# Peptides against a protein of PDB entry 4Z5W, part 50

Target 1, 305 residues: chain A of PDB entry 4Z5W
Amino acid sequence: IPDVFLELNKLWYFSAQSNLFNGEMPRSLSNSRSISLLSLRNNTLSGQIYLNCSAMTNLTSLDLASNSFSGSIPSNLPNCLRLKTINFAKIKFIAQIPESFKNFQSLTSLSFSNSSIQNISSALEILQHCQNLKTLVLTLNFQKEELPSVPSLQFKNLKVLIIASCQLRGTVPQWLSNSPSLQLLDLSWNQLSGTIPPWLGSLNSLFYLDLSNNTFIGEIPHSLTSLQSLVSKENAVEEPSPDFPFFKKKNTNAGGLQYNQPSSFPPMIDLSYNSLNGSIWPEFGDLRQLHVLNLKNNNLSGNIP

## One batch from the design tools (peptide; made by RFdiffusion4, then SolubleMPNN)

Design b1_p12_7_s4 (from b1_p12_7, 7 letters changed)
Fold by OpenDDE base, seed 3:
Structure b1_p12_7_s4 (fold): chain B 305 residues (1-305), chain A 12 residues (1-12)
Amino acid sequence: as target 1 above (305 residues)
Amino acid sequence: SPPPGFLTTVPD
């Protein structure tokens, strides 16, 4: 990318995604006072990520995903006082979340999906201080770590939590009960064990639950039949979504599904590929908004209601 | 069939 952004003093939006750009990010772009939305996703950009947050006072959205950047996560990003959305997916950092992210009060949406992030305990302990954090995606990190169950962890405003395919050990953490606004939970493709906790059915905004491909045991909590968002069409106020789309990875050669908004997900309960036993509750018939109920590959018995 | 897929923020 040419170093010409100094003259572009009115540039508000720059999208150069899905090109063949290589080399470092231009210094004039890293110092742009005008830019609000920056997307360089799916290129071959390299070097260390550097942003001059004192110059980039209008920066609100940053998508650098699927690039060849190296080094540490930029610890100065919390100084970008308007920065809300960050997509750093498929950047191989091999790092922990910086302690400075405790101060990241502008942050609303963060993805580190497949970014070689380490230490989930430290990551969650840091990110709980982000009072405006609504979307957190940590898929494909934390290889064989334990999902912390520390009850003091608190994500009050969290709407979307995705920590899939990490080979995480532990149980469904009790601290998620402190997130009453949670709409989407994906903990699929882990090594999570124990029972599915009954308090999960008290998350009245939860319309998408994926616990598939874990080692959960015991009965399906009857409280899942009373998930209010799946019983009634609450007018889900279209809260501002992240500026990055979501993708459901398919295990087939058929391309993944893209979802531009969390509201575009089909209402779903997926408990498939566990060791759950007992019956399918007839009261799943009360979930009139449910599009997908997947209970396959468990030890369930009795009648199908 | 393999287990269902999982969510991410980039295409495959």
Scores: peptide ipSAE 0.523, ipTM 0.913, DockQ to the pose 0.848
Fold by OpenDDE base, seed 5:
Parts: C-alpha cells; structure tokens; sequence
Structure b1_p12_7_s4 (fold): chain B 305 residues (1-305), chain A 12 residues (1-12)
C-alpha cells in the first residue's frame, strides 16, 4: 500500500479488502486524521499492528482480519477514543488480551475468532470492564481450557456472545444470567457438561441459542418453551449492527452462510449432538417465531408432539 | 449427517 494518506485529508472510508497487499501498513495511514472506517481484511499484510491513536481521532471501525500480522495485540487501542468495532479474526497473535482493554470504553464489538488467544479467565476478567461491549466473538481460541464459572463476571450490555469450537470444559456459566439483553449465544463445539440450566429461559431477548456438539445430559429445560423473543414478535429496536459480517461454518461446503446483521439469523434452538434424555415438550408449539428446532442425535424418547 | 457448524467473523 503506498504512503500517500497525508494528501488524502478528506478520506473518511478506506476499504481495500480481498486483495494481494503485502508488507506493513503505511505510516501515513496509521496517522490519518480523517479516516473513520478502515478495512484491510483478507490480504497478506505483515509486521506489527501500530496505530497512532492521538492522530487517528476519527477512527470508529477497524477490520484487519485474515492477514499475516505478527507480534503483540496493540495495547494503546483504548486511546482511540471513538474506536467501536474491531475485527482481528485469523491473525495469529499467540497472546493474552492486554490489561489496558479494561479502559476500552468506546468498544462495542470485538472479534478475535481463530487468533491463537490464550487464557479465557484473564480475557473475560478484562473485557467485563468494557461498559459498551455488545458483541464478543472468541471462537477457535483457548484450546482445552476451562470456561470460567465465576459469579462476579458481569457483561450487563452484552447482546452477542460467540465462544464456539474451543474444546472448552466446564458448565454453562451462571454469570451469563447477569446479561438480560443477550440475543445470541453460541457455545457449540466444546466439551461443556452437566445439565442445561433453566435460567436460560429467563433471557427474554434470546432468539438464537446454539449448544450443539457438547456433552450435556438430563432433560431439556421446560423454561425454553417460554422464551419471550420466540413467543411474540417484539419490535427488536434496530440497534447498529457490528461493522463486520458473521459466517456460519458448515462441515460439508467451503462457503459458510454469511449474515450481515444479527437480525438476519433465523430464530433457532440447536441442542443437537448431546446426551439429552426425556421427552420433547408439547409447549415448543408456543414458540410461534421459532424457525429452527434441532434436537438431533440425543437420547430423547416418547412421542413427537 | 455431520454435526452443525459454528459462528465466526471470517469465511474460513
């Protein structure tokens, strides 16, 4: 990428995704006063990620995903006082989240999907201090760690939590009951055990639940038949979505389904590939907004209602 | 059939 961003003093949006750019980010780009949205996703950029937050006073969105960056996660990002959205997916950091992220008050959406992040306990302890954090994606990290169950963890404004395919041990953590605005939960492809907790049915905004491919036992909680978002069409307040799309990885086809907005997800309960027993509740018929009920590959018995 | 997929912020 050429070092010409000093002359581009009116440049507000720069998207150069899905090209063959190599080398480092140019110094003039890291010092741009005008840029609000920066996307360099899916290139071959390398070196250390550096942003001059004292110069980049208009930066609101940063997508650097699927690049060959190395070194540490930039600890100075909380000094970018307008920075809301960060996508650092598929950057091989081999690191913990910096302690400075406790001060990241502008942060609303964060992804480290498949970024070799370590220590889930430290990550959650740091990120709970981000008062404006609504979307958190930590998929394909923390391999074989234990999911913290510490009741003091509080994500009050969290709407989207995705921690899939980590081989995580433990149970569904009680601290998620402190997130009353939670709309989407994906904990699929882990080694989570115990029973599915009844308090999940108290999350009135929860329209997408994926607990598939775990080691859950016992009955399906009857409280899941009373999820308010799936009983009635509440007018979901159109909150600004993350500036990055989501992808549902399918095992058979290289093309994952793309979802540009969380509202584009089909209303879903997926409990498939567990060891659940008992009957299917007839009261699942009350979930008039439910598009997908997947109970496949369990130990369920009785009549199909 | 294979187990269902999971969510990410990149295609792969």
Amino acid sequence: as target 1 above (305 residues)
Amino acid sequence: SPPPGFLTTVPD
Scores: peptide ipSAE 0.504, ipTM 0.909, DockQ to the pose 0.848
Fold by OpenDDE base, seed 1:
Order: C-alpha cells, then structure tokens, then sequence
Structure b1_p12_7_s4 (fold): chain B 305 residues (1-305), chain A 12 residues (1-12)
C-alpha cells in the first residue's frame, strides 16, 4: 500500500479488503487523522501492527483480519478513544490480551477468532472491564485451556459471546448468568462437561444457543422451553451490529454462511453431539420463534413430541 | 451427518 495517506486528509473510509496487498501498513495510514473506518481484511500485510492513537483520533473501526501481521497485540489501542470495533481474526499473535485493555472503554466489538490468543482466564479478567463490550469472539484460541467459572467475572452489556472450537475444558460458567442481555452464545466444539445449567433459560434475550459438540451430560434443562426471545416476537431493538460479519463454518466444503449482523442468525438451540439424556420436552413447542432445534447425536429417549 | 459448524468472523 503506498504511503500517500497524508495527502488524503479527508479520507473517512478506507476499505482495501480481499486484495493482494503485502508489506507493512504505510506510516501515513497509521497516522491518519481523518480515517474512521479502516478495513484491510484478507491481504498479506505483515510486520507489527502499530497505530498512532494520538494521531488517529477519528478511528472507530479496525478490520485487519486474515493478514500476516506478527508480534504482540498493540497495547496502545485503548488510547484510540473512539475505537469501537476491532477484527483481528486470523492474525497469528501467539500472545495474551494486553492488560491495557482493562481501560478500553470505547470497545464495543472484539474478534480474535483464530489469532493464537493464550490464557483465557487473563483474557476474560481483562475484558470484563470493557464496560461497552457487546460482542466478543474468541473462537479457535486457548487450545485445551479451562474455561474459567469464576463467579466474579461480569460482562453486563454482553450481547454476543462466541468461544467456539477452543477444545476448552470446564463447565458452562456461572458468570454468564450476570449477562442478562446475552442474545447469542456459541460455546460449540469444545470439551465442556457437566450439565447444562437451568439458569441458561433465564437469559430472556438469548435467541441463539450453540452448545453443540461438547461432552454435556444429564437432561436438557426444562427452562430452555421458556426462553422469552423464542416464545414471543419481542421487537428486538436492532442494536448496532459489529462492523464485521460473522461466518458459520460448515464441515462441508460449501462456503460458510455469512451473517452481516447478529439479528440475521436464525433463532436456534443446538445441543447436538453431546451425551444428553432424558426426554425432549413437549414445551419446546412453545418456542414459536425457534427456527432450528438440533438435538441429534445425544442419548435422548422417549417420545418425540 | 457432519458435526454442526461454529461461528467465526472470517471466511474459511
């Protein structure tokens, strides 16, 4: 990318995604006072990610996903006082979340999906301090770590939590009960064990639940038949979605489904590929907004209602 | 059937 962004003093939006750009980010770009939205996703950009947050005073969205960047996560990003959305997916950091992210009050949406992030306990302990954090995507990190169940963890404003395909051990963490605004939970493709907790059905805004491909045992909690968002057409106020799309990775070579916003997800309960037993509750019929109920590959018995 | 897919923020 040419080093010409000083001359582009009116440039508000720069999208150069899905090109063949290589080398480092130009210094003029990392110092741009005008840019609000920067997307360089799906290139071959390299080097250390550096942003001059004192210069980049208009930066609101940063998508650097699927690049060849190396080194540490930029610890100065919390100094970008307007930065709301960060997509750092498919960047091989091999790092922990910086302690400075405790101060990241502008942060609303963060993805580190497949970014070689380590220490989930530290990551969650840090990120709980982000008072405006609504979307957190940590898929394909923390390989074989334990999902912390520390009851003091608190994500009050969390709407979307995705921590899939981490081979995480542990149970469904009690601290999620402190996230009453949670709309989407994906903990699929882990090694999570124990029972599915009844309090999960108290998350009245939860319309998408994926616990598939874990080691959950026991009965399906009857409280899942009373998920308010799936019983009634509440006008889900379209909260501002992340500036990055979501992708459902399918095990088929057919391209992943793209979802531009969380509201585009079909209302779903996926408990498939566990060791759940007991019956399918007839009261799943009360979930009139439910589009997908996936209970396959469990130890369920009795009648199909 | 293959296991269900999981969510990410980048295409495969």
Amino acid sequence: as target 1 above (305 residues)
Amino acid sequence: SPPPGFLTTVPD
Scores: peptide ipSAE 0.514, ipTM 0.910, DockQ to the pose 0.879
Fold by OpenDDE base, seed 4:
Structure b1_p12_7_s4 (fold): chain B 305 residues (1-305), chain A 12 residues (1-12)
Amino acid sequence: as target 1 above (305 residues)
Amino acid sequence: SPPPGFLTTVPD
């Protein structure tokens, strides 16, 4: 990418995604005063990520995903006082989340999906201080770590939590009950165990639940039949609008399903590929907004209602 | 094993 962004004094949006750009991010781009949205996703950009937050006063969205960046997570990003959305997916950091992110009050949406992030306990302890954090994606990190269950963890404004395919151990963490605005939870493809907790059915905004491919045991909690967002349309909670799309991974490397907004997700309960037992509750018939109920590959018995 | 069905913020 040429170092010409100093001349582009009116450049508000720069998208150069899905090209063949290599080398480092231009210094003029890292110092752009005009840019609000920067997307360089799906290139071969390299070097250290550095942004001059004192210059980049208009930066609101940053998508650097699927690049060959190296080194540390830029600890100065909290100084980008308008930066709301960060997609750092598929950047091989091999790092912990920097402690400076405790001060990241502008942050609303963060993805580190498949970014070789380590220490989930530290990550969650840091990120709980991000008072405006609504969307958190940590998929394909923390391999074989324990999902912390510390009840003091508080994500008060969290609406979307995705921590899939981490091989995480532990249970469904009680601290999620402190997130009453949670709309989407994906903890699929882990090694989570124990029972599915009944309090999960008290998350009145939860319309998408993926607990698939874990080691959950016991019965399906009857409280899931009372998920208010799936019973009625009336709880039109303001959805998070992250400036990055979501993708449901498929078996073939060819094209996951793209979801541009959380509203594009079908209302879903996926409990498939667990060790759940007991019956399918007839009261799942009360979930009039439910599009997908996936209970495949469990130890369920009795009648299908 | 189940097919991948988990969510990410990249297509791959």
Scores: peptide ipSAE 0.497, ipTM 0.902, DockQ to the pose 0.714

Design b1_p12_8_s1 (from b1_p12_8, 6 letters changed)
Fold by OpenDDE base, seed 3:
Structure b1_p12_8_s1 (fold): chain B 305 residues (1-305), chain A 12 residues (1-12)
Amino acid sequence: as target 1 above (305 residues)
Amino acid sequence: SEQPPGFITTVE
């Protein structure tokens, strides 16, 4: 990418996704005072990620996903006082989340999907201080770590939590009961165990639940038949979606189906590929907004209602 | 063999 952004003093949006750009990010771009949205996703950019947050006073969105950047996660990003959305997916950091992210009050949406992030306990301890954090995607990190169940963890404004395909151990963490605004939960493709907790049915905004491909046991909580978002179509206020799309991948090697917003996901309960037993509750018929109920490959018995 | 349904990410 040429170093010409100093002349582009009115540049508000720069999208150069899915090109063949290589080398480092231009210094003039890293010092742009005008830029609000920067997307360089799916290129071959390299070197360290450096942003001059004192110059980049208008930066609100950053998508650098699927590039060949190296080094640590930029610890100065919290100094970008308007930065709301970050997509760092498929950047191989091999790092922990910086402690400076405790001060990242502008942050609303964060993805580190498949970024070789380590220490989930430290990551969640840091990110709980981000009071405006609504979307958190940590898929394909923390390999074989334990999902912390510490009740002191609080994500009060969290709406989207995706921690899939991490081979995480542990149980569904009770600290999620402190997230009453949670709309989408994906904990699929882990090694989570125990019973599905009944308090999940108290998450009145939860319209998408994926617990598939784990080691859950016991009965399906009857409280899931009373998920208010699936009983009635309340006008979900169109909340500002993250500036990055989501992809539902069939496997690690397949292309994903693109979803531009969390609201574009079909209302779903997926409990498939577990060791759940007991009956299917007839009261699942009360979930008039439910599009997908997937209970396949369990130990369920009795009549199908 | 039936594969489990997929998971969500932010990249293809």
Scores: peptide ipSAE 0.602, ipTM 0.926, DockQ to the pose 0.875
Fold by OpenDDE base, seed 4:
Structure b1_p12_8_s1 (fold): chain B 305 residues (1-305), chain A 12 residues (1-12)
Amino acid sequence: as target 1 above (305 residues)
Amino acid sequence: SEQPPGFITTVE
């Protein structure tokens, strides 16, 4: 990418995704006063990620996903006072979340999907201080770590939590009950155990629940048949979605189906590929907004209602 | 063998 962004003093949106750009991010780009949205996703950009937050005063969205960047996660990003959305997916950091992210009050949407992030306990302890954080995607990190169950963890404004394919151990964490605005939960492809907690049915905004491919046992909690978002057409307040798309992947090597917004996911309960027992509750018939109920590959018995 | 359902990410 040429170092010409100083001359582009009116450039508000720069999207150069899905090209063959290599080398470092131009210094003029890292100092752009005009750019609000920057997407360089799916290139071969390299070097350390550096943004001059004192210069980049208009930066609101940053997508650097699927590049060959190296080094540390930029600890100065919280100084980008308007930066809301960050997609750092598929950048091999091999790092922990910077402690400075406790101060990241502008942050609304963060993805580190498949970025070799380590220490989920530290990551969640840090990110809980991001009071405006609504979307958190940590898929394909924290390999074989334990999902912390510390009740003090609090994500008050969290709407989308995706921590899939981490081989995480532990149970469904009770601190998620402190996120009453949660709409989408994906904890699939882990090694989570225990029972599915009944309090999940109290998450009135939860329209998408994926607990598939875990080691959950016991009965399906009857409270899931009363998930309010799946019973009634609540006016899903179209809150501003993240500026990055989501992808539902069948496996790590397959292309994903693209979803531009979390609301584009079909209303779903996926509990498949567990060790759940007991019956399918007839009251799943009350979930009039439910599009997908996936209970396959469990130990369920009795009649199909 | 049936494959487990997919998971969500933010990259292709």
Scores: peptide ipSAE 0.585, ipTM 0.922, DockQ to the pose 0.871
Fold by OpenDDE base, seed 2:
Structure b1_p12_8_s1 (fold): chain B 305 residues (1-305), chain A 12 residues (1-12)
Amino acid sequence: as target 1 above (305 residues)
Amino acid sequence: SEQPPGFITTVE
């Protein structure tokens, strides 16, 4: 990418995704006062990510995903006072979340999917301080770590939580009950154990639940038949989505189906590929908004209602 | 063997 952004003093949106750009990010781009949305996703950009947050006062969205950047996660990003959305997926950091992210009050949407992020406990302890955080995607990190169950963790404004394919151990964490606005939960492809907690059915905004491919045992909590968002057609307030798409991947090596908005996911309960027992509750028939109920590959018995 | 259903990410 040429170093010409000093001359582009009116440039508000720069999207150069899915190209063959190589080398470092231009210094003039890292100092642009005009840019609000920067997307360089799916290139071969390299070097250290550096953004001059004191200059980049209009930066609201940053997508650098699928690049060959090296070094640390930029600890100064919280100084970008308008920065709301960050996609750093598929950047191999091999790092922990910076402590400075405790101060990241502008942050609304964060993805580190497949970014070699380490220490999930520290990551969640830091990110809970991001009071405006609504979307958190941490898929394909924290390999074989334990999902912290510390009840003091609070993500009060969290709407989308995706921590899939981490081989995480532990149970469904009680601290998620402190997220009453949660709409989408994906904890699939882990090694989570124990029972599915009944309080999940109290998450009245939860329209998408994926707990598939874990080691859950016991009965399906009957409270899931009372998920309010799946019983009644609430007018989903079209909240501003993250400036990055989601992809549902069949596995780590497959291409994904693109979903531009969390609301584009079909209303779903997926509990498949566990060790759940007992019956299928007939009251799943009350979930009039449910599109997908996947209970396959469990130890369920009795009649299909 | 049937494969488990997929998971969500923000990149292909």
Scores: peptide ipSAE 0.597, ipTM 0.927, DockQ to the pose 0.882
Fold by OpenDDE base, seed 5:
Structure b1_p12_8_s1 (fold): chain B 305 residues (1-305), chain A 12 residues (1-12)
Amino acid sequence: as target 1 above (305 residues)
Amino acid sequence: SEQPPGFITTVE
């Protein structure tokens, strides 16, 4: 990428995604006073990620996903006072989240999907201080770690939580009950065990629940038949989507289906590929907004209502 | 063999 961004003093949006750009980010780009949205996703960019936050006073969105960047996660990003959205997916950091992210008050949406992030306990302890955090994606990290169940963890404004395909151990964490605005939860493709907790049915905004491909046992909680967002349409607050798309992938090697916003996901309960027993509750018929009920490959018995 | 359903990410 040429070092010409000093002359481009009116440039507000720069998208150069899905090209063949190599080398480092040009210094004039890292010092741009005008740029609000920056996307360099799906290139071969390398070197250390550096942004001059004192110069980049208009930066609101950053997508650097699927690049060959090296080194540490930039600890100075919280100094970019307008920076709301970050996509660092498929950047191989082999690192923990920086302690400085405790001060990241502008942050609303964060993805580190498949970025070799380590220490889920430290990551969640840091990110709970981000008071404006609404979307958190941590898929394909923390391999074989334990999902912390510490009740003091608080994500009060969290709407989208995705921690899939981490081989995480433990149970469904009680601290999720402190997130009453949660709309989408994906904990699929882990090694989570125990029973599905009844308090999940108290999350009145939850329209998408994926607990598939775990080791859950016991009955399906009857409280899931009373999920208010799946009974009535009236409570769907359309909020600003993250400036990055989502992909539902069948496996790590397959192409994904693209979803431009969380509200584009079909209303779903997926409990498939567990060890659940008992009957299907007839009261699942009350979930008039439900598009997908997936209970396959369990130990369920009785009649289908 | 039937495979488990997919998971969500932010990259293809």
Scores: peptide ipSAE 0.589, ipTM 0.924, DockQ to the pose 0.875

Design b1_p12_8_s2 (from b1_p12_8, 6 letters changed)
Fold by OpenDDE base, seed 4:
Parts: sequence; C-alpha cells; structure tokens
Structure b1_p12_8_s2 (fold): chain B 305 residues (1-305), chain A 12 residues (1-12)
Amino acid sequence: as target 1 above (305 residues)
Amino acid sequence: SETPPGFITTVE
C-alpha cells in the first residue's frame, strides 16, 4: 500500500480487503485524521500494528483481520477515543489482552477470533471494564484453558458473546446471568461440562444459543422452552451491528457462511453433540420463532413431541 | 461419523 494518505485528507472510508497487499501499513495511513473506517482484512500485511490515536481522531472502525501482523496487541488503542469496532481475527499475536483495554470506553465490538490470545481469565477481567462492549468474539483462542466462572465478572451491555472452538473446560459461567441483554451465545466446540443452567432461560433476548459439541450432562432445562425472544417477536431494537461480518464455519479450514449482522442468524437452540439425557420437552412447541432446534447426538429418550 | 455443526468466527 503506497504512503499517500496525507494527500487524501477527505478519505473517510478505506476498504482494501481481500487483496494481495504486503509489507507494512503506511505511516500516513496510521496518522490519517480523516479515516473513520479502515478495513485491510484478508491481505498479507506485516510488521507491528501501530496507530497514532492522537492523529486518527475520526477512527471508528478497524478491520485488520487475516493479515501477517506481528508483535503485541497495540496497547494505545484505548486512546483512539472514537474507536468502536475492532476486528483482529486471524492475527497471530501470541499475547494476552493489554491491561490498557480496561479504559477502552469507546469499544462496542471486539474480535480476536483465531488470534492466539492467551489467558481467558485476564482477558475477561480486563474486558468487563469496557462498559459499552456489546459484541465479543474470542473463538479459536485460549486453547484448553478453563472458562472462568467468577460471579463478579460483569458484562452489563453484552449482546453477542462468541467463545467457540477453544477446547475450554469448566461450566456455563454464572456471570453470564449478569448480561440480561444477551442475544447470541456461542460456546460451541469446547469441553464445557456440568448441566446446562436453568437461568439461561431467563435471558429474554437470547434468540441464538449454541452449546453444541461440549460435554454437557443432565436434562435440557425446561426454562429454555420459555425463552421470550423465541416465544414472541419482541421488537428487538436493531442496534447497530459490528462493522465486521460473522462466519459460521464447519472447521478452521472450511469456508464460512457469511452473516453480515448477528440478527441474520436464524433463531436457534443447538445442544447437539453433548451427553444430555431425559426427554424433549413438548413445550419447545411454544417457541414459535425458533427456526433451528438441534438436539442430535445426545442421550435423549422418550417421545419426540 | 457425523460432524458437529459449525461455530461462529469473524474471519473467512
């Protein structure tokens, strides 16, 4: 990418995704006062990620996903006072979340999916201070760590939580009950155990629940048959979605089906590939908005309602 | 063997 962004003093949106750009991010780009949305996703860019947050006063969205950047996560990003959306997916950091992210009050959407992030306990402890955080994607990190269940963790405004394919141990964390606005939960492809907690059915906005491919035991909580978002079309206020797409992937190497917004996911309960027992509750028939009920590959018995 | 359903990420 050429170092010409000083001349582009009106450039508000720069999208150069899905190209063959290599080398470092141009210094003029890292100092752009005009850019609000920057997407360089799916290139071969290298070097350290450095943004001059004092210069980049209009930066609201940053997508650097799927690049060959090296070094640390930029600890100065919280100084980008308008930065809301960050996609750092598939950047191999091999790092913890910076402590400075406790101060990241502008942050609304964060993805580190497949970014070699370590220490989920520290990550969640830091990110809970991001009071405006609505979307958190941590898929393909924290390999074989334990998902912390510390009740003091609080994500008050969290709407989308995706921590899939981490081989995480532990149970469904009770601190998620402190996120009453949760709409989408994906904890699939982990080693989570215990029972599915009944309080999940109290998350009235939860329209997408993926607990598939874990080690859950016991019965399906009857409270899941009363998920209000799946009983009735609540006018979920279409809050602004993250500026990055989501992908439902069968594996790390497969192409994903793209979803531009969390609301584009079909209303779903996926509890498949667990060790759940008991019956399928006939009251799942009350979930009139449910598009996908996936209970396959469990130990369920009785009648199919 | 049936393959588990997919998971969500933010990259292709």
Scores: peptide ipSAE 0.563, ipTM 0.906, DockQ to the pose 0.854
Fold by OpenDDE base, seed 5:
Structure b1_p12_8_s2 (fold): chain B 305 residues (1-305), chain A 12 residues (1-12)
Amino acid sequence: as target 1 above (305 residues)
Amino acid sequence: SETPPGFITTVE
């Protein structure tokens, strides 16, 4: 990428995704006063990620996903006072989240999907201080760690939580009950155990629940038949979606189906590929907004209602 | 053999 961004003093949006750009990010780009949205996703960019937050006063969105960047996660990003959305997916950091992210008050959406992030306990302890954080994606990290169940963890404004395909151990954590605005939860492809907790049915905004491919036991909680978002048409206030797309992948090597917004996911309960027993509740018929109920490959018995 | 269902990410 040429070092000409000093001359582009009116440039507000720069998208150069899905090209063959190599080398480092130009110094004039890292000092741009005009850029609000920056996407360099799916290139071969290298070196350390550096942004001059004192110069980049208009930066609101940053997508650097699927690049060959090296070094540390930039600890100065909280100084970018308007920066809301960050996609650092598929960047191999081999790092923990910086302690400075406790001060990241502008942050609304964060993805580190498949970025070799380590220490889930430290990551969640840091990110709980981000009061405006609504979307958190941590898929394909923290391999074989334990999902912390510390009751003091609090994500008050969280709407989307995705921590899939981490081989995480533990149980569904009680601290998620402190997130009453949660709309989408994906904890699929882990080694989570115990029973599915009844308090999940109290999350009135929860329209998408994926607990598939775990080691859950016991009966399906009857409280899931009373999920308010699936019983009635709530007027979902269209909140500003993250500036990055989501992908539902069948496996790590398959192409994903693209979803531009969390609201584009079909209303779903997926409990498939567990060790659940008992009957299917006939009251699942009350979930008039439900598009997908997946209970396959369990130990369920009785009549299908 | 049936394959487990998919999971969500932010990259292809």
Scores: peptide ipSAE 0.568, ipTM 0.909, DockQ to the pose 0.866
Fold by OpenDDE base, seed 3:
Structure b1_p12_8_s2 (fold): chain B 305 residues (1-305), chain A 12 residues (1-12)
Amino acid sequence: as target 1 above (305 residues)
Amino acid sequence: SETPPGFITTVE
């Protein structure tokens, strides 16, 4: 990318996704006072990520996903006082989340999907201090770690939590009961065990639940038949979506179906590929907004209602 | 063999 952004003093939005750009990010771009939205996703950019947060006073969105950047996660990003959304998916950091992210009060949406992030306990302990954090995507990290169940963890404003395909051990963490605004939960493709907790049915905004491909046992909690968002349409809060799309991948090697907003996901309960037993509750018929109920490949018995 | 449903990411 040419170093010409000093002359572009009115540039508000720069999107150069899915090109063949290589080398380092231009210094004039890293010092742009005008830019609000920067997307360089799916290029071959390299070197260390550096942003001059004292110059980049208008920066609100950063998408650098699918690039060949190296080095540490930029610890100075919390100094970008308007920065709300970050997509660092598929950047191979091999790092922990910086301690400085405790001060990241502008942060609303964060993705590190497939970024070789380590230490999920430290990551969650840091990110719980981000009071405005609504969307957190940590898919394909933390390989074979334990999902912390520490009840002191608190994500009060969390709406989207995706921690899929990490081979995580442990149980569904009770600290999620402190997230009453949770709308989308994906914990699929882990090694999570125990029973599905009944308090999940108290998450009145939860319209998308994926617990598929784990080792859950016991009965399906009857409280899932009373998920208020799946009974009534009235609570569809138009939320500011993150400035990055989501992809539902069938396999690691297949192209994903793109979803531009969390609200574009069909209302779903997926409990497939577990060791659940007991009956299917007939009260699942009360979930008039439910589009997908997937219970396949379990130990369920009795009549189908 | 049936493959489990897919998971969500923010990248293709």
Scores: peptide ipSAE 0.576, ipTM 0.910, DockQ to the pose 0.865
Fold by OpenDDE base, seed 2:
Structure b1_p12_8_s2 (fold): chain B 305 residues (1-305), chain A 12 residues (1-12)
Amino acid sequence: as target 1 above (305 residues)
Amino acid sequence: SETPPGFITTVE
């Protein structure tokens, strides 16, 4: 990418995704006062990620995903006072979330999917201080760590939580009960154990639940038949979605189906590939908005309702 | 063996 952004003093949106750009990010781009949305996803950009937050006063969205950047996560990003959305997926950091992210009050949507992020406990302890955080994607990190169950963790405004394919141990964390606005939960492809907690059915906005491919035991909590978002047509207020797409992958090596918004996911309960027992509740028939009920590959018994 | 259903990410 040429170092010409100083001359582009009116440039508000720069999208150069899915190209063959190599080398470092231009210094003039890292100092752009005009840019609000920057997307360089799916290139071969390298070097250290550096953004001059004191200059980049209009920066609201940053997508650098799927690049060859090296070094540390930029600890100064919280100084970008308007920065709301960050996609750093598939950047190999081999790092922890910076402590400075406790101060990241502008942050609404964060993805570090497949970014070699370490220490999930520290990451969640830091990110809980981001009071405006609505979307958190941490898929393909924290390999074989334990999902912290500390009840003091609070993500009050969280709407989308995706921590899939981490081989995480532990249970469904009680601190998720402190997220009453949760709409989408994906904890699939982990080593989570114990029972599915009944309080999940109290998450009235939860329309998408994926707990598939874990080691859950016991019965399906009957409270899941009472998920309010799946009973009634609530007019999902189209809240501003993250400026980055989501991809539902069949596996780590498969291409994903693209979803531009979390609301584009079909209403779903996926509990498949666990060790759940007991019956399929007939009251799943009350979930008039449910598109997908996947209970396959469990130890369920009795009649199919 | 059946393949487990997929998971969500923000990159292809």
Scores: peptide ipSAE 0.573, ipTM 0.910, DockQ to the pose 0.879

